# Peptides against a protein of PDB entry 6RGO: the designs that were tried, part 273

Target 1, 392 residues: chain A of PDB entry 6RGO
Amino acid sequence: MALKLLGFNQDATCFSVISSNKGVTIYNCDPFGKCFELEKSTSNDEELDFLVEMLFSTSLIAVVDKTIGASKRKKLKIVNTKRKATICELTFPHEIMDVIMNRKIICVVLKSDQIFVYDISCMKLLRTIDVRGEKLKSTSKFRNSEAVGDIGVRVSLSTDNNSILCYSSYSKSDKENAPLNDIVVFDALKCIQINVLPAVHQSNIVCIACSPDGMLMATASEKGTIIRVFKTIDTENDEPILVNEFRRGSRPSRISEMKFNHDNTLLACVGESDTIHIFALPVTTTEADANEDDTLQQSSHSLSSSINGLQYISKGLANRFGKIIVSKIPTQSQQRHVAYIKIPENAKYRIGFPKDTTNTIHICGEDGNYLVYSIPRNEVGPCTLVKSNTFD

## One batch from the design tools (peptide; made by RFdiffusion4, then SolubleMPNN)

Design b2_p22_7_s2
Fold by OpenDDE base, seed 2:
Structure b2_p22_7_s2 (fold): chain B 392 residues (1-392), chain A 22 residues (1-22)
Amino acid sequence: as target 1 above (392 residues)
Amino acid sequence: KEEEEKLKQLQELLEEAEEELK
C-alpha cells in the first residue's frame, strides 16, 4: 500500500500514517498496535493528504483534510478519537500548511505566511502573526509566494507549558527574493517576541526544531549540510548564542525533520538521505550542583574532557550596518554525528524520542517499518536495533 | 449548550494531557 507518514506525537508514544485504502491510522508504539482510524470520507482514487497533530497520548487530535479537490484544506478539525466526534471546527482564509500543538497552544500556519496562535483550552485566537506584514512595514520587497511551493514559513513549538514558538522569517534584503533565513523566538502564551536571530543560514530555512523545554533550537537550510543550534532566549551582548554547528554531510540533501531528546543531550535529523544522523549536545551543567558534597568519587569518566575546544565565543563581527553575522564556527570545529541509522534509499522516515529512555530513538518509514534503536553514548557508531514492528 | 458541551469535552481531554506530565 502507499503509506504517507504524518509523524510521531511529542513523546513518541504514538505515530500517525495515511493509508491510501483506509485514511488516517494512529499507532501506539508500546504495546504496538492501532489505537485510532479515521476513515476516508470519499471512495475516490484521490491521493489522500492530511495534517494530523496528536496531543501526546491523549484522545485529542487536530486534523486537516488536504486532499486535492477537497474544499476542506482551509478547515481545522479538533477531534476526540475515543468518541469519534468533532469538538471544534475552524475555517481559515487560506490553505493550512502546518499545525503544531502542546498542552496550552495550537499554532496554525497558513499558505499566506500567517501563524494563528490559539489558546487550546477554549480555542480562542490569541495572536495572528503576519510573517510578511511585520517586515512589509519596512520598505523591503518580499518574495512572491507563487513561485516556490516548497518554501514557506516553518515553525516549531516547545512541548512544555512555556510554549516557546520558533518560526522562520524573511530577511531584511533589498533583493526581490528575500530568503526565509531569520528566526523569531516568540512566547506563544504571552504573545511576546523574545528574540530575533538574523541570517542564521545563507539560504531559506526549511527545518526548525525547538527543544522540549524551549531553551534550544536547531535550524537547517535548503542545503541541509550544516545544522545550527542556538539558545532561544539567552543572548550575549544582545547577540544570538550559537551553541553548536553540526555537519550532516558535504553533499546537499534536504532535512525534513529534526528533534531533540527530552534532556537536550541529543539532536537527530532525517530527510532525503539514506542516513539518520544523531548529534551529541554539550550537557549544560546547571551551576546549582557545583556546591554540594565532595565525597562521592564515583569515577564516571564523563566524556566532558574532550569538549575543551568549544569555547569559541562567537565574537559576532557586528559589521557597521547592524547585520549580526552569525559568526561561522570554523569548519574545523564543525562536529559530526556521534551515531547514525541507515535507512532505505528514497524511503521517507520520521523520528521521535521517547521521554523515559534518553538513549533510545523511535523511527517509522513509509515502507511500513516501525523501529526502535539504542543510541551508543561512549563511541561513535551505528545505533543498535532493539525492536521492530510492521504496519500497513 | 452544544458549544458548552464541546468546550467541556475539550477541557476533559486537556486535563488528561496535564496528568501525563506528572
Scores: peptide ipSAE 0.389, ipTM 0.905, DockQ to the pose 0.533
Fold by OpenDDE base, seed 3:
Structure b2_p22_7_s2 (fold): chain B 392 residues (1-392), chain A 22 residues (1-22)
Amino acid sequence: as target 1 above (392 residues)
Amino acid sequence: KEEEEKLKQLQELLEEAEEELK
């Protein structure tokens, strides 16, 4: 059967899949089993496509039917899975491209490059973000609906209550084809722009991950060779916003998903390659824990010496928004993975980090495998398979 | 009435999500 993976929930306690014969199925990870099924409403042999976002382990899901020919591509349904009832239905002016949520906020991304931000508690619209901005009033060349390939606005939302929204934006270049290579950091609760990171990659950003606490963000471009990690907020200490640069590989390969673990010590990435990569992040010791174990200092010193190569060319152009992040990180200072998982070639996988076990990763594949891996702490190497289950 | 019951169901599910953090 053709499976399509929708992904894990925020804490990797559940994952969702589309089965061509069954519709949408949600699986619980532990104990492993089906917890919800949305039956196929149409008898047609049409390839099913859905967006499903689940709120943690709760009975709350957001659903969009994206099936080809379906008049429902503009409709968001909020569903109670336990009652099998639609709580709310919203209709948008354009096709829904993505939906992300936490306990406070739902963000809906449209094909029009608009982000609708809702208060989840009452489904009230807080903000409409137009990522194209006012400049599009003159050049109404709608990207022809057919030639809008896989390049659109990307979003990530912190899983905490701070609700930090990171999204890709168009560079201010006067070129007709400005890339989506800027990042905006947005407080979704207060509806305030916190930061703008210009030109974080040379090409369009195709993947963004926000840390659970919203303090870090990871980005990858269409090349998928370099992953950059940034602070979301400028710290008073003139510390560089770019905190890490990781090399996934030498060959271009699309990254489809990135996730931080719950303590911001690991960043995982998955995509079109035969390998899930896991990178170690330096623990930002807040000054309070400076008293105990001497043993972790050696790893932090090697990282700090690599970061000191980031010369912020702060000087010349007085435009307040013109801090060019010229990452002259020498190719030699690019960290590689600390751990990896080999996956079948051409199988799409999704990743999740469970809350309770910082060294465990959950993965699921369109091959029907749900796998739990242990991540090595003291050595660079393969992850160890701990548990496996199959689904259909 | 129907919208109030829908909002109540939404609040019950959000409370469930907040209890899973404790």
Scores: peptide ipSAE 0.379, ipTM 0.903, DockQ to the pose 0.530
Fold by OpenDDE base, seed 1:
Structure b2_p22_7_s2 (fold): chain B 392 residues (1-392), chain A 22 residues (1-22)
Amino acid sequence: as target 1 above (392 residues)
Amino acid sequence: KEEEEKLKQLQELLEEAEEELK
């Protein structure tokens, strides 16, 4: 059977899959088993395509049926899985490309490069963000680039109640083909732009991850060789703060998903490569009041010692057009993975971090495998398989 | 009526999501 992965929920307690014969199935991770099934509305051998976003472990799901006709691709259903009932249906002017939510906000991304921001409690529209409309003010000649079907606005939302929305935007270039290489940080509750990170990559951004607390974001371009981690809100001298630059690999490969763990100590990435990469983030020691006394020389060989090389070389290479390009960390100071998981070649996988175990990662594959791995803390190496289940 | 019942169902589901944080 052809399986298509939809992904994990926010806390990796559930994951969603499309089965060609059954429709949408949601699985619990622990105890492992089916918790919900959405039957296929049609008997036709049409390739099933859905968007499903689940609100944590609750009975609230957002569903978009993309299988049948251009009209259904514009409909969002809010469904109560316990009641098996549609609570709300919304229709959009354009095809829905993505849906993300937390306890406060639903964001709907359209093929028109519009983001609709809703208050989840009442499904009231708070804001329409027109990512193209901001570009129109800078570039007079819109070519209808219908042809760039793979490059659209990318979004990520914090899982906390602060509801920090990160989205890709078009650079302010006089070029007709401005890349989606800017990031906007947006307070989705207040509907205020907090920050703009210009030209974070040289090419279009294809993957964004926001941390659970909304304080960090990770970005990857179409090249997928470099991952950049920034602070979302904080700035130094009105410039974006680059926290980390990670090297996934030397070969170009698309990153499909990135996730932070619950405490912002790890960043995982997955995509078209045979390897899930896990990177360590520097623990920002909040200077908790180190009361003087306890000389316990616990030789915590904290991997912190090699981070001394973050010279903030704010070499803002103002190009001839006054654009601040985030200074590339020298290739020698690019951090590599601390851990990895080998996956089958050409198998699509999704990743999630459980809340309660910061050194555990959940993964699921279109091969029908649900796997739980332990992440090594003190060594660079492979993750250890702890639990495995199969699904159909 | 239908909007009030919708709002009530949304509120019940959001209360479930807040209980998972405790």
Scores: peptide ipSAE 0.382, ipTM 0.904, DockQ to the pose 0.551
Fold by OpenDDE base, seed 5:
Structure b2_p22_7_s2 (fold): chain B 392 residues (1-392), chain A 22 residues (1-22)
Amino acid sequence: as target 1 above (392 residues)
Amino acid sequence: KEEEEKLKQLQELLEEAEEELK
């Protein structure tokens, strides 16, 4: 049967899939098994498409029926999985492209490049973010929906209560074809823009990941060759802080998903390539704890010492034209993956990091494989398969 | 009434979420 992967929840305790015959199925990771099934309401052989966003392992899910011809593409349902009941239904003016949530916030991304930010506790609208801005409202050229492939607003939300929302925005270029290559960092609770990272890539941003704490953000463009990691809140001389620049590969390949682990020590990426890449992040020791002589830290220092040669290239050359050219880290100083997983060619995979096991990664494929890998600590190499399960 | 009951169910699920995540 054609499986379609929806992804893992925030802590990788569950994942969701679309089965052509059953509709939406949610699997628990440990113990492995089906925990929820949303029955197909229609007997038609239409290709099922859904958005499902989970709230951790809880009975709360957000569901959008994206099936072709469905008038439901504009409807968000909040569902109690234990009761199989719709708690709330919201209708939007445009098709829902993405839904992301944490314990405080739901963000709904529309095809209109609008982000609706809700307080989850009461489903009240806190903010509508118009990513196109007022200037583009006059040019009623809706990018013809057919030719605008996967180029839309991308979002990521911190899994913590700080609710840091990172989203792609149009560059301030007066060109009708401005790329989605700016990033906005937004406090979703306070409804305040915290930061703007201009022109973080040369082409449209197609993937964003926020760290669980909201302090870091990873970005990838359509090329998917370089991943950049920025601080979200902190600025140096009013310029964005580039923490890391990772090279996934030399060949263009789209990145579909990126995730940080719980402690911000690892960044994983997956996409159209046969390889999941895992990158090590420098442990930001806050300078304050440098005084405790605790000899046990030596083992973590060996990986950090090779990474400490990454000068924070805070020197964005503020060219006089207000384009922060993120200084390209010289190709020689671009970090490679520390670990990798080989996946079947053309198989779509999703990734998740469990909260309690920072060196473990969960992956699932449209091939019906759920796999748990151990990430090597002391060597650059392949991840070790720890657990395997299959699903239909 | 129906909105209040829906809101109550949402709050119960969020409380359950906060307990599962402690």
Scores: peptide ipSAE 0.387, ipTM 0.906, DockQ to the pose 0.608

Design b2_p22_7_s3
Fold by OpenDDE base, seed 4:
Structure b2_p22_7_s3 (fold): chain B 392 residues (1-392), chain A 22 residues (1-22)
Amino acid sequence: as target 1 above (392 residues)
Amino acid sequence: KEEEEKLEKLKELLKEAEEELK
């Protein structure tokens, strides 16, 4: 059967899949098993397409049926999985491209490059973010590229209650073909723009991850060779703080998903390559805990490869529009993965980090494999398979 | 009425979800 992965929930306790024969199935990770099934609305052998966003392991899901007709692709359903009932339905002016949520917020991304921000508690619209801006509304030329993989607005939301929304935005160029290479950091609760990171890549951003706490964000372009990690809120001299620049590879390969672990010590990425890469982040010690004197000299010879690579983003070349291009860290100071997982070529995988086990990663494949790996902390190398299950 | 009932059911679902998250 053709499986299509929808991904993990926020804490990697569940994952969602589309089965061509059954519809949407949600699996629990531990104990492994089916926890919910959404039957296909039609008996037709049409290729099923859904968006499903689950609120952690709860009975609340957001569902978009994209299978049939332009009208259904504009409908968001909030479903109680225990009651198997639609609680509410929202209709949008344009096709829904993505849905993300946390305990406070639902964000709905439209094909119009609009982000609708809702208070989940009442489904009240808090904000409509128009990423194209008002001047571009008139060009109703939605890219009619039916190509699975079209360049649109990318979003990521913090899983905490702070509800930090990171989204890709168009560069301020007078060109109709401005790249989606800016990032906006937005407080989704207060509806305030916190930060703008201009030109974080040279090409369109195709993947964004926000940390669970919303303090970090990772970005990847269409090339997928370099991942950049930024502080979301903090700035230095009104300039974005680049925390890390990671090299995924030398060959271009699309990154489909990135995730931080729950303590912001690891960043994983997956995509079209045969390899999931896991990168180590510097422990941002918040200065507050420096006061407890406990002199336990555990000389763990951590391979502190001297992460002296806080290279100041030298005043980037102001492009013709006065935008700072984030300077590339010299290729010699680009960090590589600390761990990796080999996956089958041509199998799409999704990734998730469980909350309580910061040294493990959950992965699932369109090959029907659910896999739990242990991540090596003291050495650079392959992850170790700990658990495996199959799904259909 | 129907929107109020939908909102009440949503609040119940969220309450159930918040209890499941404790």
Scores: peptide ipSAE 0.280, ipTM 0.854, DockQ to the pose 0.763
Fold by OpenDDE base, seed 2:
Structure b2_p22_7_s3 (fold): chain B 392 residues (1-392), chain A 22 residues (1-22)
Amino acid sequence: as target 1 above (392 residues)
Amino acid sequence: KEEEEKLEKLKELLKEAEEELK
């Protein structure tokens, strides 16, 4: 059966798939099983294409049917899965490319490089972000949309109530084909731009992940060789803070998805390669715990000691033209994965981190495998398979 | 009327979703 993965929900309690024969199916992860099915609108052997965004494990989903007709590709449906009923329908001026949500916000990304930000509680439009138009007010020539169907605005939203939205934006370049290599950090609730990270990669950004708390973001370019992790809100001397630079590989390979775990200690990435990579993030010790009691000598040899080398304060060379060159972390300080999962070659996989188990990762494949892995913390190595299920 | 009924059904769905998230 041809499966197409839609991905995990925010807490990896559910995942969504398109089955060519059935339509959209949502699976519960534990206990493993089907929790919802959306039947295809047509009996035809047409290739099914959907966007589905689920609000955690709730009965609320956002659905876009992209299978048939340019008009359907512009419609967002809010569906009650228990009642199998459309509650709300919104129509957009352009094709919907992506839909993301949390408990407060729905963001709808259009093919026009517009982001529509809605209050989920009433489906009121809070903001239209025009990623092209905001820069067109400056004399910069923007990339014509027609030529490269795969490169558009990328977005990620924090899963918390702070609703930090990270999106890719076009650089200020006098070149006709300005890359989507800037990041904007936006408070989606207040509708305020918080930060701008210029030129975080040399080429277009194709993958973004926001941390669950919205304090970190990860970015990858079309090359997918380097992943950069930044602070979203915090700045040092009005410059972006580069926290980590990870090397996925030496060979170009597109990253399709990245996710942080719920405590910001791990970043996973998946894409066109035969390997899911998991990177360790430095534990930000909140300064608060430094003051209390001397007494408990519990010899938890935290692996904190070997990370002494990461105090490369990236002194951004502010070149005279206000180009914040993201200081390249020296290639020697580029961290490798701490863990990995081998996946079938050419199999598309999606990843999710469950909330309650920070050392566990959920993965699902278009091969019909749902897999749970344990992540090693004390050694660099393969993840251990803990649970396996199949779906069709 | 129809928009008000849609908005009421959306509020009910969100209330149900907020109860499911507790």
Scores: peptide ipSAE 0.254, ipTM 0.840, DockQ to the pose 0.841
Fold by OpenDDE base, seed 3:
Structure b2_p22_7_s3 (fold): chain B 392 residues (1-392), chain A 22 residues (1-22)
Amino acid sequence: as target 1 above (392 residues)
Amino acid sequence: KEEEEKLEKLKELLKEAEEELK
């Protein structure tokens, strides 16, 4: 059967899949089993496509039917899974491209490069973000609906109540084909722009991850060779906004998903390659825990000193925002993965980090495998398979 | 009426969800 993975929920307690024969199924991770099923409403042999966003392990899901020919691509449904009932339905002017939520906020991304921000408690619209801005409305050559390849606005939302929204934006270059290579950091609750990170990659950003606390973000471009990690907020101490640069590989390969673990110590990435990569983040020791683990400090100091040394060289090119955020980090200072998982070639996988076990990763594949891996702490190497289940 | 009933059902669902997350 053809499976399509929708992904894990925020705490990796559940994952969702589309089965061509069954419709949408949600699986619980532990104990492993089906917890919800949305039956196929149409007898047609049409390839099913859905967006499903689950609020943690709760009975609240957001659903969009994206099936080809379906008049429902502009409709967001909030469903109670226990009652099997639609609670509310929102209709948008354009096709829904993405839906993300936490306990406070739902963000809906449209094909028009608009982000609708809602208060989940009442489904009140807080903000419409127009990523193209007011000036580009006049030269609306609608990207012809066919030639809009996989390049659109990308979003990530913190899983906490702070509700930090990171999204890709168009560079302010006077070029007709400005890349989506800026990042905007937005407080979704207060509806305030916190920061703008210009030109974080040379090409369009295709993947963004926000940390659970919203303090960090990771970005990858269409090349998928370099992952950059940034602070979301400028610290008073003139600390560099770019805190890490990781090398996934030497060959271009699309990254489809990135996730931080719950304590911001690990960043995982998955995509078109045969390998899930896991990177270690330097723990920003707040001054209190200075006493015990001398070994991790050497790696953080070498990275901070190399990043600071590069900021001194970049002072000469005042871009329109006065700060060059992306210095040419030497290829030698780029950290590699600390751990990896080999996956079948051409199988799409999704990743999730469970809350209670910082060294565990959940993965699921379109091959029908749900796998739990242990991440090595003291050595660079493969992850160890701990548990496996199959689904259909 | 229908919008108010939808909002009440949404509040109930969120309350149930907040209780499941404790």
Scores: peptide ipSAE 0.271, ipTM 0.848, DockQ to the pose 0.802
Fold by OpenDDE base, seed 5:
Structure b2_p22_7_s3 (fold): chain B 392 residues (1-392), chain A 22 residues (1-22)
Amino acid sequence: as target 1 above (392 residues)
Amino acid sequence: KEEEEKLEKLKELLKEAEEELK
């Protein structure tokens, strides 16, 4: 059967798939099994396409039916999975491209490069973010959506209650073809722009990950060769703080998904390559707690010992002239993965980090494999397969 | 009326979801 992966929920307790014959299926990770199935409403052999965003392992999901006609592609349904009932339906002016949520916020990304921010508790619209800005409203050149492939606004939301929204934005270049290579950091609850990271890549940003706490953000461009990690809120001399620069590879390969683990010690990436890469992040000790002498040897087996060589390269990215001279972290100081998983060539995989096991990663493939891997703690190498299940 | 009932059902679902998250 043709499977299409939708992805893991926020804590990797569930994942969702589209089965051509059944529609949307949600699987529980542990114990492994089907927990929800949305039956196909139409008998037509049309290729099923859905967006599904889960609220953790709860009975609440957001669903967009992308299968048939422009009208359904503009509809967000809030569904109770236990009752198999649509509770709320919102209609948008444009096709829905993405939906992300946490316990507080739903963000809906439209093909118009608009982000609609909702309070989940009442489905009240808090903000409409127009990423194109007012200047581009006059040029009715909708990028003909056929020729401009997967280039759209990318978003990531913190899984915590801080609800830090990171999104890609157009660089302030007066060029009609401005790249989506700026990042905006937005407090989705307060509806305040916190930070702007200009020109974080030379080309369009195609993948963003926010950390669970919203304090870090990872970005990748169309090239997918370099991943950059920034602080979201903190600035140094009003300039964005680059925490890490990771090299995925030398060959261009698109990154489809990135995720931080729960404690911000690991960043995983997956995409068109045969390899999931896992990178180690330096433990951000907040300097503030240095004074209390309380000798409680909590043996936090911090990965600190092997990461001691990771200088925070606080290089202010912005030269005064708005040209981010990304001070090329010398190619020698680009960190490689600490761990990896080999996946089948051309298989689409999705990744998730479980909350309670910081050194475990969940992956699922359009090949029908759900796999749990242990991440090595003290060595650079392959992850160890711990559990395998199949789905159809 | 219909929007209020949808909102009430949404609040019920959210409450149920918050209980499932404890």
Scores: peptide ipSAE 0.257, ipTM 0.840, DockQ to the pose 0.806

